# Designs tried in a protein design run: peptides against a protein of PDB entry 5TDY. Part 31

Target 1, 88 residues: chain A of PDB entry 5TDY
Amino acid sequence: EKKIDGRRKAAVLLVALGPEKAAQVMKHLDEETVEQLVVEIANIGRVTPEEKKQVLEEFLSLAKAKEMISEGGIEYAKKVLEKAFGPE

## One batch from the design tools (peptide; made by RFdiffusion4, then SolubleMPNN)

Design b2_p16_4_s2
Fold by OpenDDE base, seed 2:
Structure b2_p16_4_s2 (fold): chain B 88 residues (1-88), chain A 16 residues (1-16)
Amino acid sequence: as target 1 above (88 residues)
Amino acid sequence: WEKEAQEVLKKIEELK
């Protein structure tokens, strides 16, 4: 499988969730992070089914492995998005 | 936040 840029992974994830669910996530993030994500989403272009599948499976795996569902909102949101958006 | 997180995970699982 092809390596996907972290910034792109974050954009693919949020777009795949749809605007309502994406907003539920992003409202827990700081302004700087939201601004960065919006830029990436705006420049997402075409997302292949394979890219989408890869990103979603990676996120699901990370979320389950780290048991992040029970964590606090801001900490959870940052942890989730930093794994996708931050340096690899 | 747990509720929102569960919704997100559910959505992801449905899209796989």
Scores: peptide ipSAE 0.030, ipTM 0.521, DockQ to the pose 0.036
Fold by OpenDDE base, seed 1:
Parts: sequence; C-alpha cells; structure tokens
Structure b2_p16_4_s2 (fold): chain B 88 residues (1-88), chain A 16 residues (1-16)
Amino acid sequence: as target 1 above (88 residues)
Amino acid sequence: WEKEAQEVLKKIEELK
C-alpha cells in the first residue's frame, strides 16, 4: 500500500464526491482553504482506482470508529484538510 | 457538517 500525501488525500476525496457534493463540503471552509483545494484538484492528474479506494476506505474506517458515524466523518475530513492545507 | 458528512459517507459506500 502506497503512502498518500495529505494534500492529495483531500483532492482525491473531493473528486470522488463529485463536483456538486464537493462544493457542498467546501462551503464550510474558509476562502484560503478553498483556493488551495481548487489548485490541488486542478493538479491532481490521474487518480488510480487504488488511490481512490485507499482514501475512501480510510475515511470510512475512521468515521465508523466514532460513536456518531457522521460526526466521525466530519472529524476525518477536518483532519485531512488540516494536514493538507493547515499551517506548515 | 452533519448533512455533508452523511452525504460523504453515503457516496463512499456507493463507491465500494
């Protein structure tokens, strides 16, 4: 299993959601983060089935580990985005 | 985020 960079994880996740759903998620983010995400998505290149599967499975796993599945999902999404686009 | 989180999870499950 290949190690995927946090920034790429975020991009893969959003792309996997599709433009409409991805936009809904990004509505909750600040402008700076959105801009960075857009750039990352624009430069995502090819997303292999393996990468997609890995990212989605990780997200689902972490989400299900929480008592509230939806809350867990939110936390994972925040972690991915923070690691990808937070202060370095 | 609750609504979006549910949609994300749903989409993930559909993709698997």
Scores: peptide ipSAE 0.021, ipTM 0.492, DockQ to the pose 0.038
Fold by OpenDDE base, seed 5:
Structure b2_p16_4_s2 (fold): chain B 88 residues (1-88), chain A 16 residues (1-16)
Amino acid sequence: as target 1 above (88 residues)
Amino acid sequence: WEKEAQEVLKKIEELK
């Protein structure tokens, strides 16, 4: 299993979700983070099936580990994006 | 967040 850069991981997740669902996530993020995400997505190139599967499985696994599965998923998504594009 | 999260999880499972 290959190590995926945090910024790349975030971009892969959002692209895989599709524009409508990705927007539902991003509307809860700060403006600066959204701008950074847009730049990363613009430079994403080709997403391999392996990358997509790895990112989605990681997200799903962590989301289901929460008592509140649905809310946990959103919180994890926020953390992934913040880790990738938030302050150091 | 609840309904959005449910959609995200559903989409993820569909793509597995």
Scores: peptide ipSAE 0.028, ipTM 0.521, DockQ to the pose 0.037
Fold by OpenDDE base, seed 3:
Structure b2_p16_4_s2 (fold): chain B 88 residues (1-88), chain A 16 residues (1-16)
Amino acid sequence: as target 1 above (88 residues)
Amino acid sequence: WEKEAQEVLKKIEELK
């Protein structure tokens, strides 16, 4: 398993979700974070099958672990993005 | 956004 940079992980996740679901996540983030995410997505380049699998499995695992479907999955996506692009 | 969360999980499972 190769370690993926947090910013790259966020971009891979959003692209994999597709534009409709990505929008549902980003509408809950501040404007500056959204701008940073858009730039990262624009420069994502080639995403390997291994990268996509790794990111999506991590997301699925954490969403199921919380056993809170009402907001667990989407909330994790938000936290990944906040960790990657939010304040340090 | 329970419906959206479920759809995202479903999409992830389909992509594996």
Scores: peptide ipSAE 0.023, ipTM 0.517, DockQ to the pose 0.036

Design b2_p16_5_s4 (from b2_p16_5 with E2D S3E Y4F D10E)
Fold by OpenDDE base, seed 3:
Structure b2_p16_5_s4 (fold): chain B 88 residues (1-88), chain A 16 residues (1-16)
Amino acid sequence: as target 1 above (88 residues)
Amino acid sequence: SDEFFEKVVEAYLKAF
């Protein structure tokens, strides 16, 4: 696997979520972070299947580690992202 | 930045 820049990973994630959900996420970020994220989203270009897989796996790993939401909530997020990224 | 991505994931968890 090729290492992906963290900013790009974030952009891939938010694009997969769609504009409405991405906007909700950005409400919980500081202004500087949002500005950086918007730049990355604007320049995301093509996202490879490998990148999508890596981002999804790391997202799930981090979400579980933080334990900020129930397992059911994580599973819901997983389904949403898997649908957006498409089957592997 | 791994920290950057982690921050965005935390934001997601707060949003939903």
Scores: peptide ipSAE 0.702, ipTM 0.948, DockQ to the pose 0.650
Fold by OpenDDE base, seed 4:
Structure b2_p16_5_s4 (fold): chain B 88 residues (1-88), chain A 16 residues (1-16)
Amino acid sequence: as target 1 above (88 residues)
Amino acid sequence: SDEFFEKVVEAYLKAF
């Protein structure tokens, strides 16, 4: 599995979500982040099926981890992050 | 940059 730049992952995610949902997400980001994100989206080029799959799976994992943290599942979140960002 | 992606995911959770 190839390592994808975090900024690119964000762009891939927003493109995958579609313009309506992407717009809603951007409403919850600071101006600097939005600017960076727009640049990445504009220069996204080709998104391979594997890349899209990888990003969406990581998205789901992180989203679940954060939700678990809010519910007190810190240990689970640590495991998720270790699996996602550990040596690979 | 992983932090950048995480920030965007967090924004998603706030949005939906």
Scores: peptide ipSAE 0.696, ipTM 0.946, DockQ to the pose 0.690
Fold by OpenDDE base, seed 1:
Structure b2_p16_5_s4 (fold): chain B 88 residues (1-88), chain A 16 residues (1-16)
Amino acid sequence: as target 1 above (88 residues)
Amino acid sequence: SDEFFEKVVEAYLKAF
């Protein structure tokens, strides 16, 4: 698994969400963060399937942990790690 | 940088 910079991860996520959802997310960020994120999105270049998968898996993990959406937190965490180490 | 990504995820959760 290749380590992805946090700013890059954020850009990949927002591009994956699409412009409408990305815009809604931006409304909940401070001005400095928005500026940094816009720069990263503008310079995102090509996003590989591996990057996208890795970012989305981490996103889901964090989201579920914070929202307590699922009671199977430990099991989900295991799956995330399995998927992360699978490709590379 | 990890904190940066977490901040964006938190923003997502607030948005939806």
Scores: peptide ipSAE 0.698, ipTM 0.946, DockQ to the pose 0.661
Fold by OpenDDE base, seed 5:
Structure b2_p16_5_s4 (fold): chain B 88 residues (1-88), chain A 16 residues (1-16)
Amino acid sequence: as target 1 above (88 residues)
Amino acid sequence: SDEFFEKVVEAYLKAF
């Protein structure tokens, strides 16, 4: 699994959401973050199916963790450890 | 970087 820059992950996510939903998300971000995100979206280029799937999986994991709807946290914790100390 | 993505995810959760 290739390491994806966090800014790019955010851009990929918002592009996947579409302009309407992306706009709603941006309403909850500070101006600096919005500017950075817009730049990343403008320069996103081609999004491969592989990185899109990877981003959406990470998104889902994070969303479940933040909303406390995950059954335990072993799988998420494992992914965190693998990203931090395991092979990329 | 990862924090940036997490902030955007949090914004998503606030939006929906």
Scores: peptide ipSAE 0.699, ipTM 0.946, DockQ to the pose 0.655

Design b2_p16_6_s1 (from b2_p16_6, 5 letters changed)
Fold by OpenDDE base, seed 2:
Structure b2_p16_6_s1 (fold): chain B 88 residues (1-88), chain A 16 residues (1-16)
Amino acid sequence: as target 1 above (88 residues)
Amino acid sequence: EKVNIIEEEDRTIVTV
């Protein structure tokens, strides 16, 4: 597996959610985080199927380990983004 | 609404 930058992982996840769900997730994030994510999305370039799969599986594993899946799509995505992009 | 991932031989399907 190729190592993927955490900021890029967050961008890949948001793009995978689609524009409507991504927007709903970002409404629950602070302004600074949203601005940073927008920059990452704008510079995402091409996402390979392998990269997308790796990102989604990694986030799912994290969600399962922390028993976060039951919270629903939007709440789950918020927590995933906090984990991937929040800590600096 | 739960997140589900279905892994197939040639693709991964995610419901969120």
Scores: peptide ipSAE 0.025, ipTM 0.547, DockQ to the pose 0.042
Fold by OpenDDE base, seed 4:
Structure b2_p16_6_s1 (fold): chain B 88 residues (1-88), chain A 16 residues (1-16)
Amino acid sequence: as target 1 above (88 residues)
Amino acid sequence: EKVNIIEEEDRTIVTV
């Protein structure tokens, strides 16, 4: 299993969510973070089925572990994105 | 590979 950069994971997730759900995530993020995400999405290039599967499985597993699926996977996605692009 | 992301009243379901 290839290690995927966290910023790339975020882009893959957002694209996989589709534009409507992705918008529901991004509307809760600050403008600077959104701009960074847009750059990552614009530069996403080719996403392999394996990469997409890996990202979504990680999302699902972590969301289940934190009981976030029952509360809304979108909230988990927001937290992931905030951690990926927030101050380090 | 078909990925489904659906929303219900209070939860999200992801299937890959």
Scores: peptide ipSAE 0.024, ipTM 0.547, DockQ to the pose 0.039
Fold by OpenDDE base, seed 5:
Structure b2_p16_6_s1 (fold): chain B 88 residues (1-88), chain A 16 residues (1-16)
Amino acid sequence: as target 1 above (88 residues)
Amino acid sequence: EKVNIIEEEDRTIVTV
C-alpha cells in the first residue's frame, strides 16, 4: 500500500461519500477546516481505485473497531464500497 | 478513546 497524505485522504473520502454525506460530515467542522477541505477537493485530480479503496477500508476498519459511528453511517460506507468495487 | 480517521499536521479533521 502506498502511504497517502492525510489531507488527500480527507479529500478522497469526502468525494467518495458524495455531496450529501460529505456535507453532513463537514457541518460538524470549523470553517477553517472546511475551507481547507474544499481546496483539497478542488485539487484532488485523479483518484485511483486503489487509493479510494484504501481510504474507505481504513475508515471502515477504524469505525468498526470503536463502534463510535451510527450503524446507518457504517452501512452507508459499506454500500459505497460495494458500488465502487463490488461486495467486500 | 476516539479514533482519528483523518488528520492534517496539527489537527484532527474527522474523528470517529
Scores: peptide ipSAE 0.022, ipTM 0.528, DockQ to the pose 0.030; fails the geometry check
Fold by OpenDDE base, seed 1:
Order: C-alpha cells, then structure tokens, then sequence
Structure b2_p16_6_s1 (fold): chain B 88 residues (1-88), chain A 16 residues (1-16)
C-alpha cells in the first residue's frame, strides 16, 4: 500500500465530497489551512481508484471509530464518490 | 446528511 501524504488525503476526500460539502467542511478550518488545501486541491491531478479506495477506507474507519455514522455509511460514501468522479 | 470527517496530521476535523 502506497503511503499518501496527509494533505493529499484531505484533498482527495474534499474532492470526493464535492464542492458544496467541501466548502462546508472548509468553513470549519482556519484560513491558513484552507489556503493550503486549496493549493493541494488545485494540484491534485489525477486521483487513482486505489487512492480513492484508500482514502475512503480510512475515512470510514475514522467515522466508525468515532461512532459518527451508523450502518449503511459505506453505501453513502460510495454514493458520494460516484457523484464526484462518476460511476466506476 | 452524514457527518463529514477530514484528517490533518495531528487531528481529525468533524462537521455535522
């Protein structure tokens, strides 16, 4: 498994969330962090299926560990990715 | 809609 830089992981997830939800997330971040993420998103280039899968799995793991999602969160996350990148 | 989570190097950010 390729190690993904933390900033890149965040950028991949934000792109996957789509512009509307990504904007809502970034509203909770400080200005410096937002600027860094915007640059990272702008330079994200191509996101491979492997990267998307890895980021998704990590996201789901964190969400489950914090009990932030119920059963069915996987299907929701997949739907978000499909909306962002099209059907796989 | 579901909670959004992003990870920074030293923290996890959650939005409802």
Amino acid sequence: as target 1 above (88 residues)
Amino acid sequence: EKVNIIEEEDRTIVTV
Scores: peptide ipSAE 0.024, ipTM 0.461, DockQ to the pose 0.030

Design b2_p16_6_s2 (from b2_p16_6, 5 letters changed)
Fold by OpenDDE base, seed 1:
Structure b2_p16_6_s2 (fold): chain B 88 residues (1-88), chain A 16 residues (1-16)
Amino acid sequence: as target 1 above (88 residues)
Amino acid sequence: VKVNIIEEEDRTIVTV
């Protein structure tokens, strides 16, 4: 499988969530992170089904491992996005 | 966000 960088993963995830759920996630992020995400989303281009599947499976795997889905998918998503856009 | 995943023998179904 092709490696996807963290920033693109975050953008793919947000697009996959759809605008309503993506907005619910993004309102928990700081303005700087939101700006970065908007840029990534604007430049995302085409997302292949394979890429979308890979990103979602990785996200769900991590969420299951931490048992965070039932307790708050938004809080987990926030952590993922913050890590994706945080310092390398 | 409520996420559901169903794993079948040949595919994974994700509902968000």
Scores: peptide ipSAE 0.021, ipTM 0.412, DockQ to the pose 0.043
Fold by OpenDDE base, seed 2:
Structure b2_p16_6_s2 (fold): chain B 88 residues (1-88), chain A 16 residues (1-16)
Amino acid sequence: as target 1 above (88 residues)
Amino acid sequence: VKVNIIEEEDRTIVTV
């Protein structure tokens, strides 16, 4: 329902993945992107259940639409994060 | 959210 900023969506996703998976994603990102993500996570504040659900459903939908499910959660998450923090 | 990143010789650990 509510429009969520792309950077915030990335932060919500990483938090939802949990520390282990988030770490695995970040290992494959460049240092600058990792720093940006850390800042976003640090400023995430409260994530409502509705917001979390919206983010996860959106990303799942995108993964299905692009037939990216077979790439696995980590690989897809990398692409999402790269897009969120990529060139504007 | 408190973010901690630990870099080890063979891996990176993130705690949130």
Scores: peptide ipSAE 0.023, ipTM 0.577, DockQ to the pose 0.040
Fold by OpenDDE base, seed 4:
Structure b2_p16_6_s2 (fold): chain B 88 residues (1-88), chain A 16 residues (1-16)
Amino acid sequence: as target 1 above (88 residues)
Amino acid sequence: VKVNIIEEEDRTIVTV
């Protein structure tokens, strides 16, 4: 597995969700975070199927671990994004 | 919101 930085993971996730669903997630985020995510999405370049799969599998795994798959997907996505843009 | 991820041979489908 190739290591993917958190910011890129967030962008890959949002792109994978599609624009409408991504917007539904992003509207729950603060303006600064949204700006950062938009920049990451704009600069995402090519996403390989392997990279996409890896990111989504990680997301799913974390969602299951947090029991947030049901009725908590957006809140979970928010937490993932917050961690992606946290101090590193 | 239920997040479903379906893995296919050459693509991954996400439903929210």
Scores: peptide ipSAE 0.022, ipTM 0.431, DockQ to the pose 0.049
Fold by OpenDDE base, seed 3:
Structure b2_p16_6_s2 (fold): chain B 88 residues (1-88), chain A 16 residues (1-16)
Amino acid sequence: as target 1 above (88 residues)
Amino acid sequence: VKVNIIEEEDRTIVTV
């Protein structure tokens, strides 16, 4: 399993959601975070099936561990994405 | 994995 950068994970997730659902997530984010995400998505290049699977499984695992499925998913996504682009 | 986001009048639901 290849290690994926946190910012790249966020971009892969949003691309995997598709444009409509990605927009629904991003509408809950602050402007600065949205700008960062757009840059990462624009520079994502090729996403392999393995990378997509890894990112989605990680997100699902984290959401389950937080007992946030199905309620609070947007707030969780917000926290994950903001942390991915915030100071490490 | 299929992800769906549903906006309801009083809540947002995310299913995966």
Scores: peptide ipSAE 0.023, ipTM 0.399, DockQ to the pose 0.028

Design b2_p16_6_s3 (from b2_p16_6, 8 letters changed)
Fold by OpenDDE base, seed 1:
Structure b2_p16_6_s3 (fold): chain B 88 residues (1-88), chain A 16 residues (1-16)
Amino acid sequence: as target 1 above (88 residues)
Amino acid sequence: MKVNIIEEEEETIVIE
């Protein structure tokens, strides 16, 4: 498994969420963090399917471990995964 | 909805 930089993981996640949902997430972050994430997104280059899968699986694992996702939120995250791996 | 960036041994964004 390739080690992915944390900042890159955040950018990959936001790109995978799509622009509308990524914008909703970023509204909950401070301005400095948003600026950093925008730079990472702008410089993301190519995201491989393997990298995207790794980042999304890690995100789901952490979100589950923290009990931060109600059953409805887990189902949403699964749908994001399904849509993210669906036909582009 | 609370969004936290988790700076643990591998940084990631968690949505609460």
Scores: peptide ipSAE 0.012, ipTM 0.498, DockQ to the pose 0.032
Fold by OpenDDE base, seed 3:
Structure b2_p16_6_s3 (fold): chain B 88 residues (1-88), chain A 16 residues (1-16)
Amino acid sequence: as target 1 above (88 residues)
Amino acid sequence: MKVNIIEEEEETIVIE
């Protein structure tokens, strides 16, 4: 498995959510974080199916571990992004 | 709007 950079993981997730859902998630983040995410998304380039699958599996695992799937997708995606973009 | 991440038994991850 290729190790994916945390910032890239966040960008892949947001792209996978689609523009509408991604925008809803970003409305709950601070401005500085949003600016960083926009830059990462703009430079995402090509996402392979394998990379997308790996990222989504990691995020799904994090959601299940926190019983957070029930609180609505925005709170989940926010907490996942905060973890992915947090310092390694 | 709810973002649903579902894992089907065939390891298919769907974001709805």
Scores: peptide ipSAE 0.019, ipTM 0.496, DockQ to the pose 0.042
Fold by OpenDDE base, seed 5:
Structure b2_p16_6_s3 (fold): chain B 88 residues (1-88), chain A 16 residues (1-16)
Amino acid sequence: as target 1 above (88 residues)
Amino acid sequence: MKVNIIEEEEETIVIE
């Protein structure tokens, strides 16, 4: 499997969620994080089916491991994205 | 709930 950069994974995930669900994630993030995510999304280019599948499988695996499927993938996605793009 | 993503030597992302 080709290693995907974490920032790119976040962009692929948000695009895969679609604009409505992506907005529901981003509205809970700080402004700086949202700006960074928007830049990554704007520069995403072509997403292969394989890349999309890999990112979604990783996301689902992580959501399952935390029993967070019940809270919905959106609440988990917020936490992941905040950590990936939030202040170090 | 605070989420921590750690990369281990085998590129495993663990979220705590």
Scores: peptide ipSAE 0.018, ipTM 0.445, DockQ to the pose 0.024
Fold by OpenDDE base, seed 2:
Structure b2_p16_6_s3 (fold): chain B 88 residues (1-88), chain A 16 residues (1-16)
Amino acid sequence: as target 1 above (88 residues)
Amino acid sequence: MKVNIIEEEEETIVIE
């Protein structure tokens, strides 16, 4: 497995959510994080099916491990993104 | 708005 950096993982996740859902998630993030995410999305280039699968599996695993799925989709996505941009 | 991430039986992940 190629290690994908956290910023790219976040961009792949947001693109996978689609523009409407991604925008609703970003409304709950701080301005600096939103600006960073927009830049990453703009420069995402090509996402392979394998990369998309790897990213989604990782985020789903993290959400399950922290029992965050029960908090609702926006809070889940927010916490996932905060971890992607936070300290590794 | 609810974002759902589901695992299908074929180990595929779908965002709904």
Scores: peptide ipSAE 0.019, ipTM 0.506, DockQ to the pose 0.043

Design b2_p16_6_s4 (from b2_p16_6, 7 letters changed)
Fold by OpenDDE base, seed 5:
Structure b2_p16_6_s4 (fold): chain B 88 residues (1-88), chain A 16 residues (1-16)
Amino acid sequence: as target 1 above (88 residues)
Amino acid sequence: SKVNIIEEEDRTIVIE
């Protein structure tokens, strides 16, 4: 498992979520943060299936560890993972 | 309402 830069992880996640959900995420962020994320997305290049899976699994792990995170969000992340890699 | 929060370096991503 390769270590991924945090900024890249954020970009990978947003791309993996698709434009609609990514927009829902970014509307809660300040303009400077959005600009930074857009730059990362623009420079993301190719995302390997391994990177994508790793990032999504990290997200799921963090989400499950926090009781205040909605189950709907966790379930969505699972669905994204399934669409990307098949049922797991 | 509740939001999903993930941390990436010095930034936070919030998901409804």
Scores: peptide ipSAE 0.029, ipTM 0.551, DockQ to the pose 0.029
Fold by OpenDDE base, seed 4:
Structure b2_p16_6_s4 (fold): chain B 88 residues (1-88), chain A 16 residues (1-16)
Amino acid sequence: as target 1 above (88 residues)
Amino acid sequence: SKVNIIEEEDRTIVIE
């Protein structure tokens, strides 16, 4: 498993969530943070399925461990993961 | 609902 830069992980996550949900997430962040994330998203380049899976799984793990996100948020992220990597 | 996934700095993702 390749180590992924934290900034890149954020970009991968936001792109994986899709523009609408990503926008909703970013609305809770200050302007400077948003600008930084936009730059990361713009420069995301290629995202491998493995990288995407890794990032989403890490996010879910952190979310569950911290118990700081709503169940709806966790379930949404889970659905994103399942849609991306679940059986076709 | 906050999760920080960035190790280098304090960044929080909020999903509601």
Scores: peptide ipSAE 0.025, ipTM 0.552, DockQ to the pose 0.031
Fold by OpenDDE base, seed 1:
Parts: C-alpha cells; structure tokens; sequence
Structure b2_p16_6_s4 (fold): chain B 88 residues (1-88), chain A 16 residues (1-16)
C-alpha cells in the first residue's frame, strides 16, 4: 500500500465528497486551512481508484474510532462515502 | 453530530 501525504488525503476526500458536501465541510475550517486545501484540490491531478478507496476507508476508520458522533451521524457518513465511491 | 478527521500536520476536517 502506497503511503499518501496527509494534505493529499484531505484533497482526495473532499473531491470524493463532491463540491456541495465538500463546501459544507470546509465551512468548519479556518480561512488559512481552506486556502491550503483549495490549492491541494486544484493540483490533485488524477486520483486512482485505489487511492480513493484507501482514503475513504481511512476516513471511515477514523470516524468510527473517535466515537464522537451519534450512530445516525456515522451511518450518514458511511452513506456519503458509499455514494462518493459509487458511479460518477 | 460532527466527525473530526485529523490528518498529518494536524489538519482537521469536520463533517456534521
């Protein structure tokens, strides 16, 4: 498994979420972080299916491990990722 | 309900 830079992982995730959901996520970030992420997204290039899968699986793992949201929130996150990894 | 994802350089992505 290829190690992915953390900044790139964030960009891959946001692109996978789509522009609408990505925008909602980014509203919770500070301005400097948003600008950095925009640059990463702009320079993301091609995302391989393997890379996308790796990032999404890591996201799910982290979300579950933190146990900081309701069960409904976790299920919603799973659903978003499933749709993101589905047909495009 | 928000999920905090912390990546390298302590970047946090929060979804609600």
Amino acid sequence: as target 1 above (88 residues)
Amino acid sequence: SKVNIIEEEDRTIVIE
Scores: peptide ipSAE 0.026, ipTM 0.552, DockQ to the pose 0.029
Fold by OpenDDE base, seed 3:
Structure b2_p16_6_s4 (fold): chain B 88 residues (1-88), chain A 16 residues (1-16)
Amino acid sequence: as target 1 above (88 residues)
Amino acid sequence: SKVNIIEEEDRTIVIE
């Protein structure tokens, strides 16, 4: 299992969601974050099945750990994306 | 592995 850069994780997740769901998530993010995400998505290149699996599993794990999974897809997705993409 | 995301009952479900 290879370590994935946080910025890349966010891009992989959004690509995995598809353009419609990704757009709905990004409506809840600030403009600066959206611009950064768009750049990462544009430069994502090839995504392996293993990489996609890792990112989605991490997303689910974070949502469950914060007990956000029942709060709604868009709201908890926003929180996970901000944590994954933002410098911490 | 094939991974997909669906919305059900106001939550996101990951299916592998």
Scores: peptide ipSAE 0.023, ipTM 0.554, DockQ to the pose 0.039

Design b2_p16_8_s2 (from b2_p16_8 with E2D E3S Y4F F12Y)
Fold by OpenDDE base, seed 4:
Structure b2_p16_8_s2 (fold): chain B 88 residues (1-88), chain A 16 residues (1-16)
Amino acid sequence: as target 1 above (88 residues)
Amino acid sequence: SDSFFEKVVDAYLKAF
């Protein structure tokens, strides 16, 4: 898979969420981050299905890992690391 | 910037 810039990943995610959910997310970001995100969204151009899929999968992995960690989900975090740095 | 994406994911978790 292609490596995607983190700022672009964020823009792809926010566009995928839709304007209402994206707005709710932005309410929990600092002003500078919001400004950067808006610029990335404005210049997002074409998003391939592969990019969207990759971003959403990474989003789900991160979100689930963080929620699991908050609940003591060390094993899930371990699985994320294994997928990122494992033999495959 | 992976940290930038992480920050946005964290914001999502706070929002929903």
Scores: peptide ipSAE 0.687, ipTM 0.942, DockQ to the pose 0.687
Fold by OpenDDE base, seed 5:
Structure b2_p16_8_s2 (fold): chain B 88 residues (1-88), chain A 16 residues (1-16)
Amino acid sequence: as target 1 above (88 residues)
Amino acid sequence: SDSFFEKVVDAYLKAF
């Protein structure tokens, strides 16, 4: 797995969401962050299937861990934390 | 940065 810059990951995510959803997301960000995102989206170039998959998987993991967006979210969050920081 | 991406994910969660 190749490491992707965080700003690029964000751009890939927003492009994947589509313009309507991306716009809604941006309404909840500060002005400086929006400016940075716009620049990254404008310069996104080609997104490989591997990048897209990697970004969406990380997004899903983070979202489930934070707001339990799927059934069984509590257990999922526990697993994510254990894998990320260890069971100790 | 990784924190930048997380900030965007947080915004998503607020939006939907």
Scores: peptide ipSAE 0.691, ipTM 0.942, DockQ to the pose 0.682
Fold by OpenDDE base, seed 1:
Structure b2_p16_8_s2 (fold): chain B 88 residues (1-88), chain A 16 residues (1-16)
Amino acid sequence: as target 1 above (88 residues)
Amino acid sequence: SDSFFEKVVDAYLKAF
């Protein structure tokens, strides 16, 4: 797994969500954060399948944790680690 | 930067 800058991770996520959902997310962010996101999205360039997978897995992990949803607990954590650090 | 990503995830959870 390659380390991805947090701002880039956010841009990858927003692009993956699509413009409609991305717009709804941005309505809940401060203006400075939105400005930074727009710049990152505009300069996102090529997103590899590996980057996308890595970002989405981290997104799912964080979202589930914050919603206090246990969809496998240790099993889910294991899957995340395997997908992130397994051979590709 | 990691906090930046988490901030965006928090915004997502508020939006949906």
Scores: peptide ipSAE 0.692, ipTM 0.943, DockQ to the pose 0.629
Fold by OpenDDE base, seed 2:
Structure b2_p16_8_s2 (fold): chain B 88 residues (1-88), chain A 16 residues (1-16)
Amino acid sequence: as target 1 above (88 residues)
Amino acid sequence: SDSFFEKVVDAYLKAF
């Protein structure tokens, strides 16, 4: 697995979401972040299937984790421990 | 940065 720059990950995600959803996301970002994203998207070049898959998997993982945190810290902590050390 | 990506994910969660 190749490490991907965080700014590039964001660009890959927004491109994958499509222009309509990407626009909605940008409405919830500060101006500086939007400008940075636009630059990254403009220079995204080619996105490999492996890169896209990796970004989307990380996106889903983060989104689910944050949802779990907002709904219950104990359940989130359990999932983190399971991933880090396996069932014990 | 990783924090940059997380910020964008947070924005997604607010948007949808």
Scores: peptide ipSAE 0.697, ipTM 0.942, DockQ to the pose 0.691

